# Ledger of designs, part 227: peptides against a protein of PDB entry 3OGK

Target 1, 307 residues: chain A of PDB entry 3OGK
Amino acid sequence: ATPDRLSRRFPNLRSLKLKGKPRAAMFNLIPENWGGYVTPWVTEISNNLRQLKSVHFRRMIVSDLDLDRLAKARADDLETLKLDKCSGFTTDGLLSIVTHCRKIKTLLMEESSFSEKDGKWLHELAQHNTSLEVLNFYMTEFAKISPKDLETIARNCRSLVSVKVGDFEILELVGFFKAAANLEEFCGGSLNEDIGMPEKYMNLVFPRKLCRLGLSYMGPNEMPILFPFAAQIRKLDLLYALLETEDHCTLIQKCPNLEVLETRNVIGDRGLEVLAQYCKQLKRLRIERGADEQGMEDEEGLVSQRG

## One batch from the design tools (peptide; made by RFdiffusion4, then SolubleMPNN)

Design b1_p28_7_s1 (from b1_p28_7, 11 letters changed)
Fold by OpenDDE base, seed 2:
Parts: C-alpha cells; structure tokens; sequence
Structure b1_p28_7_s1 (fold): chain B 307 residues (1-307), chain A 28 residues (1-28)
C-alpha cells in the first residue's frame, strides 16, 4: 500500500498502524536501519489525514524530522503515538512530540532505539500534560530523564493507568507510586539486591489498583513485596525477573486471579503444572527462551512437551 | 487451562543481552 492510496480511500482515518518487516534477530544485534522509513507516511498524514488521532509505527525508521512534522501537523489532535521497536530518532524528536501534542494520552516507545541527548522531553511532558493515560518506554535506556518528572506526570495526569519504564532504581520511584493513585499497570524499573540491606524494598508501597506488573530484576528476596496484593494481580511479566522454577511456583500460587503470564522457560514443566493448578482464570501464556538457557544445568528449568 | 485463549512459545526477541548481564551479576 502507498501512503497516497491510503488517504484517498480513507480520508477520515482516525487510527493508523504501520508494521515494518519482522526482525529475525534481537534488537540490539540488528543494524539501526533495519526497518522501513515512515517519512512518506508522515508526509501523507500531515497533508491529508486530518482526522488521524492514533499513530502506531512498529519496526520502522523514524527521524526527528518525521516526529517534528507529525507533531506540528496533528498537534493537540494526536492522542496516541506508538513508536514500537522503532529507530532513527533522538530525544529531540520526542521533545517535539510532547511540546506540540499537549493532549497526548498514549506515548509509547517500547523497545525503540534512539540517541539520548537530554531529559527535556520528559520534563516538558511533566510540565504541560494532564491527559496522559499510558506512558511506555519499557526496555529502553534513558539515563538523563528524572524520576521527579515521572512523579510530576503521575500527579498531574489523573487518568494515568499504565506506566512502563526502563532502568529506574525502584526506590527512586517511591514518589511516583505515591502520586500515581489510579495506576493499574507498571513494568520495568530496576531492583538491585543489596547484601547489606536485604529488606530495602520491603517498604515499597504500590498503587492500590495495581494489577498488571512486571518488575525488572526481581529476585526471590524482593518477590515478597508483591504478596500483600498478589491476589489482585491479573497480569505478570516475569521475563526479566530473576526467579527460578521454585520461585515461580511460589509466586504463582499466590496469584489465583492471574489472567496473563509472560515468562521464560525457567518456569519449567513444574511451574506450568502449578500454574494450571492455581490459576484457573489464565487467558494468555507467553513463554520465551530466556537468556539464561545456556547456563541452566537444571532440567527443571526447561519447558518440554509435557508442559 | 480451561480459559486459555492464547499460547505463545517463542524465542526471546527482546533485550536478551541486558538480562544476560544481570543474570551474570547475580551469579557472581
């Protein structure tokens, strides 16, 4: 399909999702120029798709110029922007989006590759947006953004229900969690075990409505922080948890209302049996090959045809 | 799983290297 054909056929299009070619390799091992360019599509959006509120680019090359053009063309009419596994932009492009699209509700850049110049985009978002419902930069590397800006967003955006972040130290997000009263989903962060402070995370207070969760690097020592609200958990992302098979079993047993589980093959056949026994409401199960497969000598850490 | 609607078994296509590094740190 060509951009011009799209606008001619659907001049009142409200939502557009473009998918680039699937990647066979891991994101970090693939050249940055692996996708199709969004430029011709952005041009068409800017010129002819005036009703467009939602844009989802998946596995595309997106430049700062593309983002700037899109931002200026849609402005406050843009409600959703998803840069899903995209590349080619910098934080300047993100700054343009949040500067011009003041009423954006969903901003996603999950698994996107970009050059980080500064943290101004998140600061600008924090200062001016009150509409945000979903913020997702899961599996990204932002080193220059401030947890305080995330807290400000939580305070100002009362409809904020889903936040997925990169490698924030979870303790730096205490203020965020306190402010995010309506948050239902959180993924990311970084749990760092401290031998000198084994209980450093035990006093972490999560939003009361939290039911979809994926804490990065959560180990068995940190896992108990979930126990007080485990019964209300409906979705778990354990892909980046540091849980062994038995740890999975322990956690799963405490989550009888689990509907969605994303995990690695470390769950094993045993974990799957426990899952089947305790999680009768399970609707979706995703099992990925873990990075630790090469090192797991334990046969229990493998999902076989039995499981 | 009586209510299972979706099953996905696939290779990890996410940030495997990041996770690998962390796993290595936890083992040391």
Amino acid sequence: as target 1 above (307 residues)
Amino acid sequence: FPNLEELEIEPDVREEERFKREMERERE
Scores: peptide ipSAE 0.062, ipTM 0.612, DockQ to the pose 0.288; fails the geometry check
Fold by OpenDDE base, seed 5:
Structure b1_p28_7_s1 (fold): chain B 307 residues (1-307), chain A 28 residues (1-28)
Amino acid sequence: as target 1 above (307 residues)
Amino acid sequence: FPNLEELEIEPDVREEERFKREMERERE
């Protein structure tokens, strides 16, 4: 499909999802330059797609200029922007989006590669947005954004239900969790084990409606923080958890209402057996082959045909 | 898994690389 053909055929299009690079590119099977620049699409959106409210770019090259053009063209009509595994932009592009699209409900940049200039984009979002429902910069590296801005967003956006973040120290998000009263999903953060303070995270208070969770670097010492509401958990993202097979078994046994599990091979056949035994409502299971499992001779940490 | 609707068992290279970097950082 070409941009011009799209607008001619669907002048009243409300939602657009573009996929540039195939998944095979991640396996170095396709040249890095294979894929699409969003520029021609943004041009078409700006000129001819006046009813477009939702834009999803997946594995595309997106420049700051593209984001600026999109932001100005759609302004407060833009409700959803997803930069899913995109590259080529900086935080200046994000700043343009949040500056011009003040009614945005969903902002995603999960797994995108970008140059970080400052934290102004999150600050601007915090200062002016009250409509946000979903914020997702999961698996990104931001060093210049402030947890206080995230807290402000939670306070001002009463419909905020899903937040996925990068490597914030989880204790810096205490204020955020207190403010995010309607939050149902949280992923990311950073749990940093402190041998001198084993109870460092035991007093964390999570939002009451939280049922979809993925805490990065959660180890067996931190895992008990989930136990008080484990029966409420419906989705777990354990891809970046530091849990062994037995730890998986322990946690799974406490989550009888689990519907979605994402984890690595470390769960093993044993963990899958426990999952089958205790999680009768399981609907989706994703198992990644983690690099940490490569070369591990421990059969318990591998998913085989037995599982 | 009687209610399982979706099963995905695939390596994600990007996630693996990220995880490797993060694990290495935690060990230093």
Scores: peptide ipSAE 0.050, ipTM 0.580, DockQ to the pose 0.302; fails the geometry check
Fold by OpenDDE base, seed 4:
Structure b1_p28_7_s1 (fold): chain B 307 residues (1-307), chain A 28 residues (1-28)
Amino acid sequence: as target 1 above (307 residues)
Amino acid sequence: FPNLEELEIEPDVREEERFKREMERERE
């Protein structure tokens, strides 16, 4: 399909999802720069798709100029922008989006590769947006953004229900969690071991409605912070947790209402047996091969055909 | 899994590398 054909066929299009290069590019089977540039599509959006409110680019090449053009063309009509595994832009492009699209409800840049110039985009979002429902920059590396801006967003955006972040120290997000009263989903952050303070995270308070969770680098010592609300957990992302097979079993047994589990091969057949026994409402299961499972000799730590 | 609707089993190179880097960081 071409952009011009799309606009002619669907002049009143409200939602557009474009998929570029396949996942095979991540495995060096295809050059990373192979695939779709969004430029022709952004041009067509600007000129002919006047009712478009939702844009999802997946594995596309996106420049700052593309983002700027999109932002100015759609302005407050843009409700959703997802830069899903995209590349080619900087934080200047993000700044343009949040500056011009003041009523954006969903902003996603999960697993996107970009150049970080400053944290102005998040600050601008915090200062002017009250509509945000979903913010997702999971698996990104922002070093110049402020947890305080995230807290401000939580305070001002009362419909904020899902937030996924990079490697913020979890204790820096205490204010955010306190402000995010309606938050249902949180992924990311960073739990950092402190030998001198083993109970560093024991007093961490999560939003009361939290039911979808993925804490990065959560080990068995931090895992108990979930126990008070484990029964209400519907989704767990354990891809970046530092849990072994038995730790998985311990946690899973406490989550009888689990519907979605994302984890690594370390769960093993043992963990899958426990999952089947205790999580009767499970709808989706994702198992990834993690770096720590490489070279694992114990069959218990591997997912086999039995699992 | 009587209610299982979706199963995904695959490696992700980027996620794996991220995890590896963090594991190394936590060990330092």
Scores: peptide ipSAE 0.047, ipTM 0.585, DockQ to the pose 0.310; fails the geometry check
Fold by OpenDDE base, seed 3:
Structure b1_p28_7_s1 (fold): chain B 307 residues (1-307), chain A 28 residues (1-28)
Amino acid sequence: as target 1 above (307 residues)
Amino acid sequence: FPNLEELEIEPDVREEERFKREMERERE
């Protein structure tokens, strides 16, 4: 489809999802030129799609100019922007979005690559947005944003239900968790083991409604922090957990209401057996296989044809 | 899995996996 044909056919279009060129999965390689350019689409949106409130770009090249044009064209009518595995923009583009689209409900940039200039975009979002429901910059690298701004967002956005972040130290998010009273989903963060303080995370208080969870770098020593509410867990993202096969078995046994599991092949055949035994409500199972794990054919942490 | 609706097996390696695996090795 072409942008002009789309607008002619659907002048009252409210939601648009564009998928760029697929790329091969490569470790530590995200080329800038792997997707299509959104520019012609943004031009068409700006000129002819006046009712568009939801935009999802997947594997697209998005420039700051594109984001600025989109932001100004849609302003407070833009409710959803998803930059899914996109590239080509900087935090200036994000700043434009949050500055002009102050009623945005969903902002996603999961697995996007960008140039980080500053943390102003998150600060601006914190200062002016009260509508946010979903914030997702999972699997991104932000070094200049503040956990305090995330806390402010949680305080001001009472409908905030899903937050996925990069490598924030979890203890820096204590204020965020306290403020995010309606949060149902959290993914990301960073659990850092301290040999001198093995229980430094044991007193971490999670939002009461939390039922979808994926803590990055969670090892077997940190895993017990989930046990008090494990029966409440409906979705687990263990892709970035530091759990071995037996650890998976331990955790899964404590999550009888699990509906969605995302994990790596380290779960193994044994973990899958335990999953089948204890998680009768399971609806979706995702197993990711890393290149390094394919060489471990004889190890227990392998999903075979049996599993 | 009597209620399984979706099964997804993906050969994928993400950038963050390397560092996470390194951290795992340090915990062993």
Scores: peptide ipSAE 0.051, ipTM 0.572, DockQ to the pose 0.295

Design b1_p28_7_s2 (from b1_p28_7, 11 letters changed)
Fold by OpenDDE base, seed 3:
Structure b1_p28_7_s2 (fold): chain B 307 residues (1-307), chain A 28 residues (1-28)
Amino acid sequence: as target 1 above (307 residues)
Amino acid sequence: FPNLEELEIDPDKKEREEYLKKLEEEEK
């Protein structure tokens, strides 16, 4: 549908989700129109969709001007903004969103491509927001944001339940984890091996309600940090873990309440057998073909057949 | 998997692999 048709048919629309084409198609094949750019939609939102509180753009081009217009048009009425695999904006656009939408509950930029100018957007969010429930910039690169702002967000936003981040050193997030008392889901970070300090992460304290987890670059040496609460884990994201097949087996057998597993083909047939044996509550299984050519004893087709 | 509701087999994700590579480089 076109933006104008949508507003005419649904003037009281509260939630909008737009899906564009994959990034490869966006750069080369999508004309500058409503099919790939959010601009026409933002214009329509600003003018005619005055009850809209949730916006989800997936695989679309979003400019700073679009974000600024959206922010000013919806202000504190905007509860959810998801920039899912989007591109075309900078951190100035994010700053506008968090400046004007101070009651935002969900802010997602997962796998979005952007230009980072500074860390002011996260600082502004930390200083003024108390409503945040979900913060997700998983699989992004922010070099100028502060883990201290993330900690402040955790302290101020008591309903914060899900946080997914980029490449923060996990030890820099100790204060965040301590503050995030109601956190149920955490993904991202970075675990860095230290040969001189093998127990570097052993004293890491996670939030007590944590049950959905994906630690980036978790290897077999770091994996034991999960063992004290492995029985509590309901969702694992191992897409960015550095675990071999046997490591998967070791971890999976300790997670009898696992409901969702996302991993790469390195899990192998053996890992799937262990999963079937120990995880009787498994509801969703996602296997990605990664760069790892190892770990599969049989063809990929067999993995799907065993599930 | 007696309670399996969803099975998803995904092809290679370039963006994910690139992200993984970058993080690995930062660890070195």
Scores: peptide ipSAE 0.070, ipTM 0.638, DockQ to the pose 0.284; fails the geometry check
Fold by OpenDDE base, seed 5:
Structure b1_p28_7_s2 (fold): chain B 307 residues (1-307), chain A 28 residues (1-28)
Amino acid sequence: as target 1 above (307 residues)
Amino acid sequence: FPNLEELEIDPDKKEREEYLKKLEEEEK
């Protein structure tokens, strides 16, 4: 497909999804040219696709200039931007998007590789956006953004329902969780075990409507923080949890209304048996194969044809 | 699983493992 042919055939296109070539390694360990360039597509969007509200780039090369052009061309008409596993941009490009697209509802940069210059993009978003529904920078590395800006976003965006973040310490997000009254989905963060303070996270209060969850580095000691609302959990992302097979069994038994589970081989055949027994509403199951992370493998941490 | 609609088996988790390792290194 070519950009020019797209506009001729679909001049009133409202949603565009472009997919680049699959990558074989982590985003920041492969050459920059691993995907296609979005530049010709952005040019076409700017000139001829004037009704476009949703843009999804997957495995594409995206420059700051591309983002700036897109932002200015679509402005408040842009409702969705997904930079899914993209590369080539910096936080300056993100700043341009949030500066010009004040009514953006979905902003995703999950697993994208970028250069972090500052945290201004999140601050700008916090200061001016009231429309945001979905914010997703899951599996990204930010060191210069503020959890206070995330809290401000939660306070100002009453329709905010899904937030996925990188490596924020969960305790720094207490204010965010208090403000995010309508939040249904949260993924990411960082749970840090403290042997001297085993109850470090026990007083953490989650949004009342939270039903889709994935806490990074959640171990068996932290897992009980979910128990008060485990019955309302519909989706669990355990891909980054630090749970053994038996821990999976314990948690699964607490989630009878689970519909979606994402986990690794560590669940084992035993965990799958427990899942089948207790989670009768399960609709989707994802299991990552291969060797589990160091210290996470147990003798039962293998899914076979039996499970 | 009587209501299972989608099953995904991902044999290649190296990308996620590398991400987790990086996060852990940042916390040291």
Scores: peptide ipSAE 0.097, ipTM 0.628, DockQ to the pose 0.282
Fold by OpenDDE base, seed 1:
Structure b1_p28_7_s2 (fold): chain B 307 residues (1-307), chain A 28 residues (1-28)
Amino acid sequence: as target 1 above (307 residues)
Amino acid sequence: FPNLEELEIDPDKKEREEYLKKLEEEEK
């Protein structure tokens, strides 16, 4: 479908999801005029889709100009923006979005590739937004944003229920967790093992309603921080955890109410058996190949057809 | 898994692997 055909057919469209080609295909095979660029769509949104409140771009090229146009066109009517695995923009584009779309509820840029100029976008969001429910910049590289702004967002956005971040040191997020009283989901951060301080993270206080969790670089030494509330965990993202097969088994046994598990092949057939035994409410299972498994001869760390 | 509704096996997470590698390189 072309943008112009869409607006003519659906002038009252409220939600738009556009899927581009995989990144490998985008860089090698997508000509400049192909549907991989959001520009034609943003133009159409700006001109003809006046009721659009939700935009989801997946694997598309998005420029700062595109984001600026979208932001100005939809303003406070934009409730959801998902830049899912997109590329081509900078933090200036994000700044435009949060500046003009002050009532945005969902802002996602998970796995997007962008140029980071500054942390102003998150600061602006913290200063002006009280509507945010979902913030997701999981698997992104931000070095210039402030954990304090994230804390401010948590304090000001009472409906904030899901936050996924990049590589923030978890201890820098203590204030955020204290402020985010209604938070149900948290993913990301960075757990950094300190041999000299093995209990570095044992005093972490998570939001009381937290039930969906994925801590990056969580190893077996940090895993016990989950045990006090493991029974209330409904979703685990272990894709970036540093857990071996036995660690998976240990954690899974403590999560009888687990509904969603995302993990790597390291769970192994044994982990899957334990999962089947202890997690009777499991609804979704995702298993990915881990980079670390390419060299592991450990038979236990492989998911076979039997698992 | 009596209640399993969705099973996803993703062999091609090149993008995530690249991200993990970058993070490992930064920690080093």
Scores: peptide ipSAE 0.097, ipTM 0.638, DockQ to the pose 0.280; fails the geometry check
Fold by OpenDDE base, seed 2:
Structure b1_p28_7_s2 (fold): chain B 307 residues (1-307), chain A 28 residues (1-28)
Amino acid sequence: as target 1 above (307 residues)
Amino acid sequence: FPNLEELEIDPDKKEREEYLKKLEEEEK
């Protein structure tokens, strides 16, 4: 479809999702001509799609200029922006979005590739947004953003229910978790093992409504932090966890209300058996073939036709 | 799994591997 045809056919369009070409690798050098450019679409949005409140770009090339144009065109009418596996922009573009779209409810840049200039975009959200419900920069690299701004967002955005982050040290998010009273979903962060402090994370307090989570680098020593509320867990993302087969079994047994599990092949047939035994509410199962399982012949760590 | 509605077996791990590698490098 072309932008002009879309606007003529649907002048009152509220939600737009554009999908570019699939990418082989987002974190490698991305060819300049990979995927589609959003520019012609942003132009059309600015000119003719005056009712648009939700924009989802997936695997698109998005420039700061595109984001600036979109931000100014939609302003507080923009409720959702998803830059899903996009590239070509910097944090200046994000700053423009959050500056002009102060009532944005969903901001996603999961797996997007961008140049980080500063952390001002998150600070701007913290200072002015009270509408945010979903914030997602999962599988991204931010070094210049402040966990304090995330805490401020949680304090000010009482409808904040889902937050997915990159590589924040989990202990830096203590204030965030305390403030995020209505948070139901959290993914990301970084659990860093300290042999000298085995109980480093044991006093971590999670939001009372948390039921969907994925903690990066969670190993067997950190896993017990979930046990107090494991019965209320409905979704687990274990793709970035450092759990072996038996660790999976241990955790799964404690999650009888689990509905969604995403994990690696390390769960094995044994883990799947335990899953079937204890998780009768399971609705979705995703198993990724992890690199750590590559070349392994251990039946316990592999999902076979038995599982 | 009597209530299973969706099963996904994903062989495409490259993106996640690269992300994990970067995280590990930043923590060292």
Scores: peptide ipSAE 0.090, ipTM 0.636, DockQ to the pose 0.305

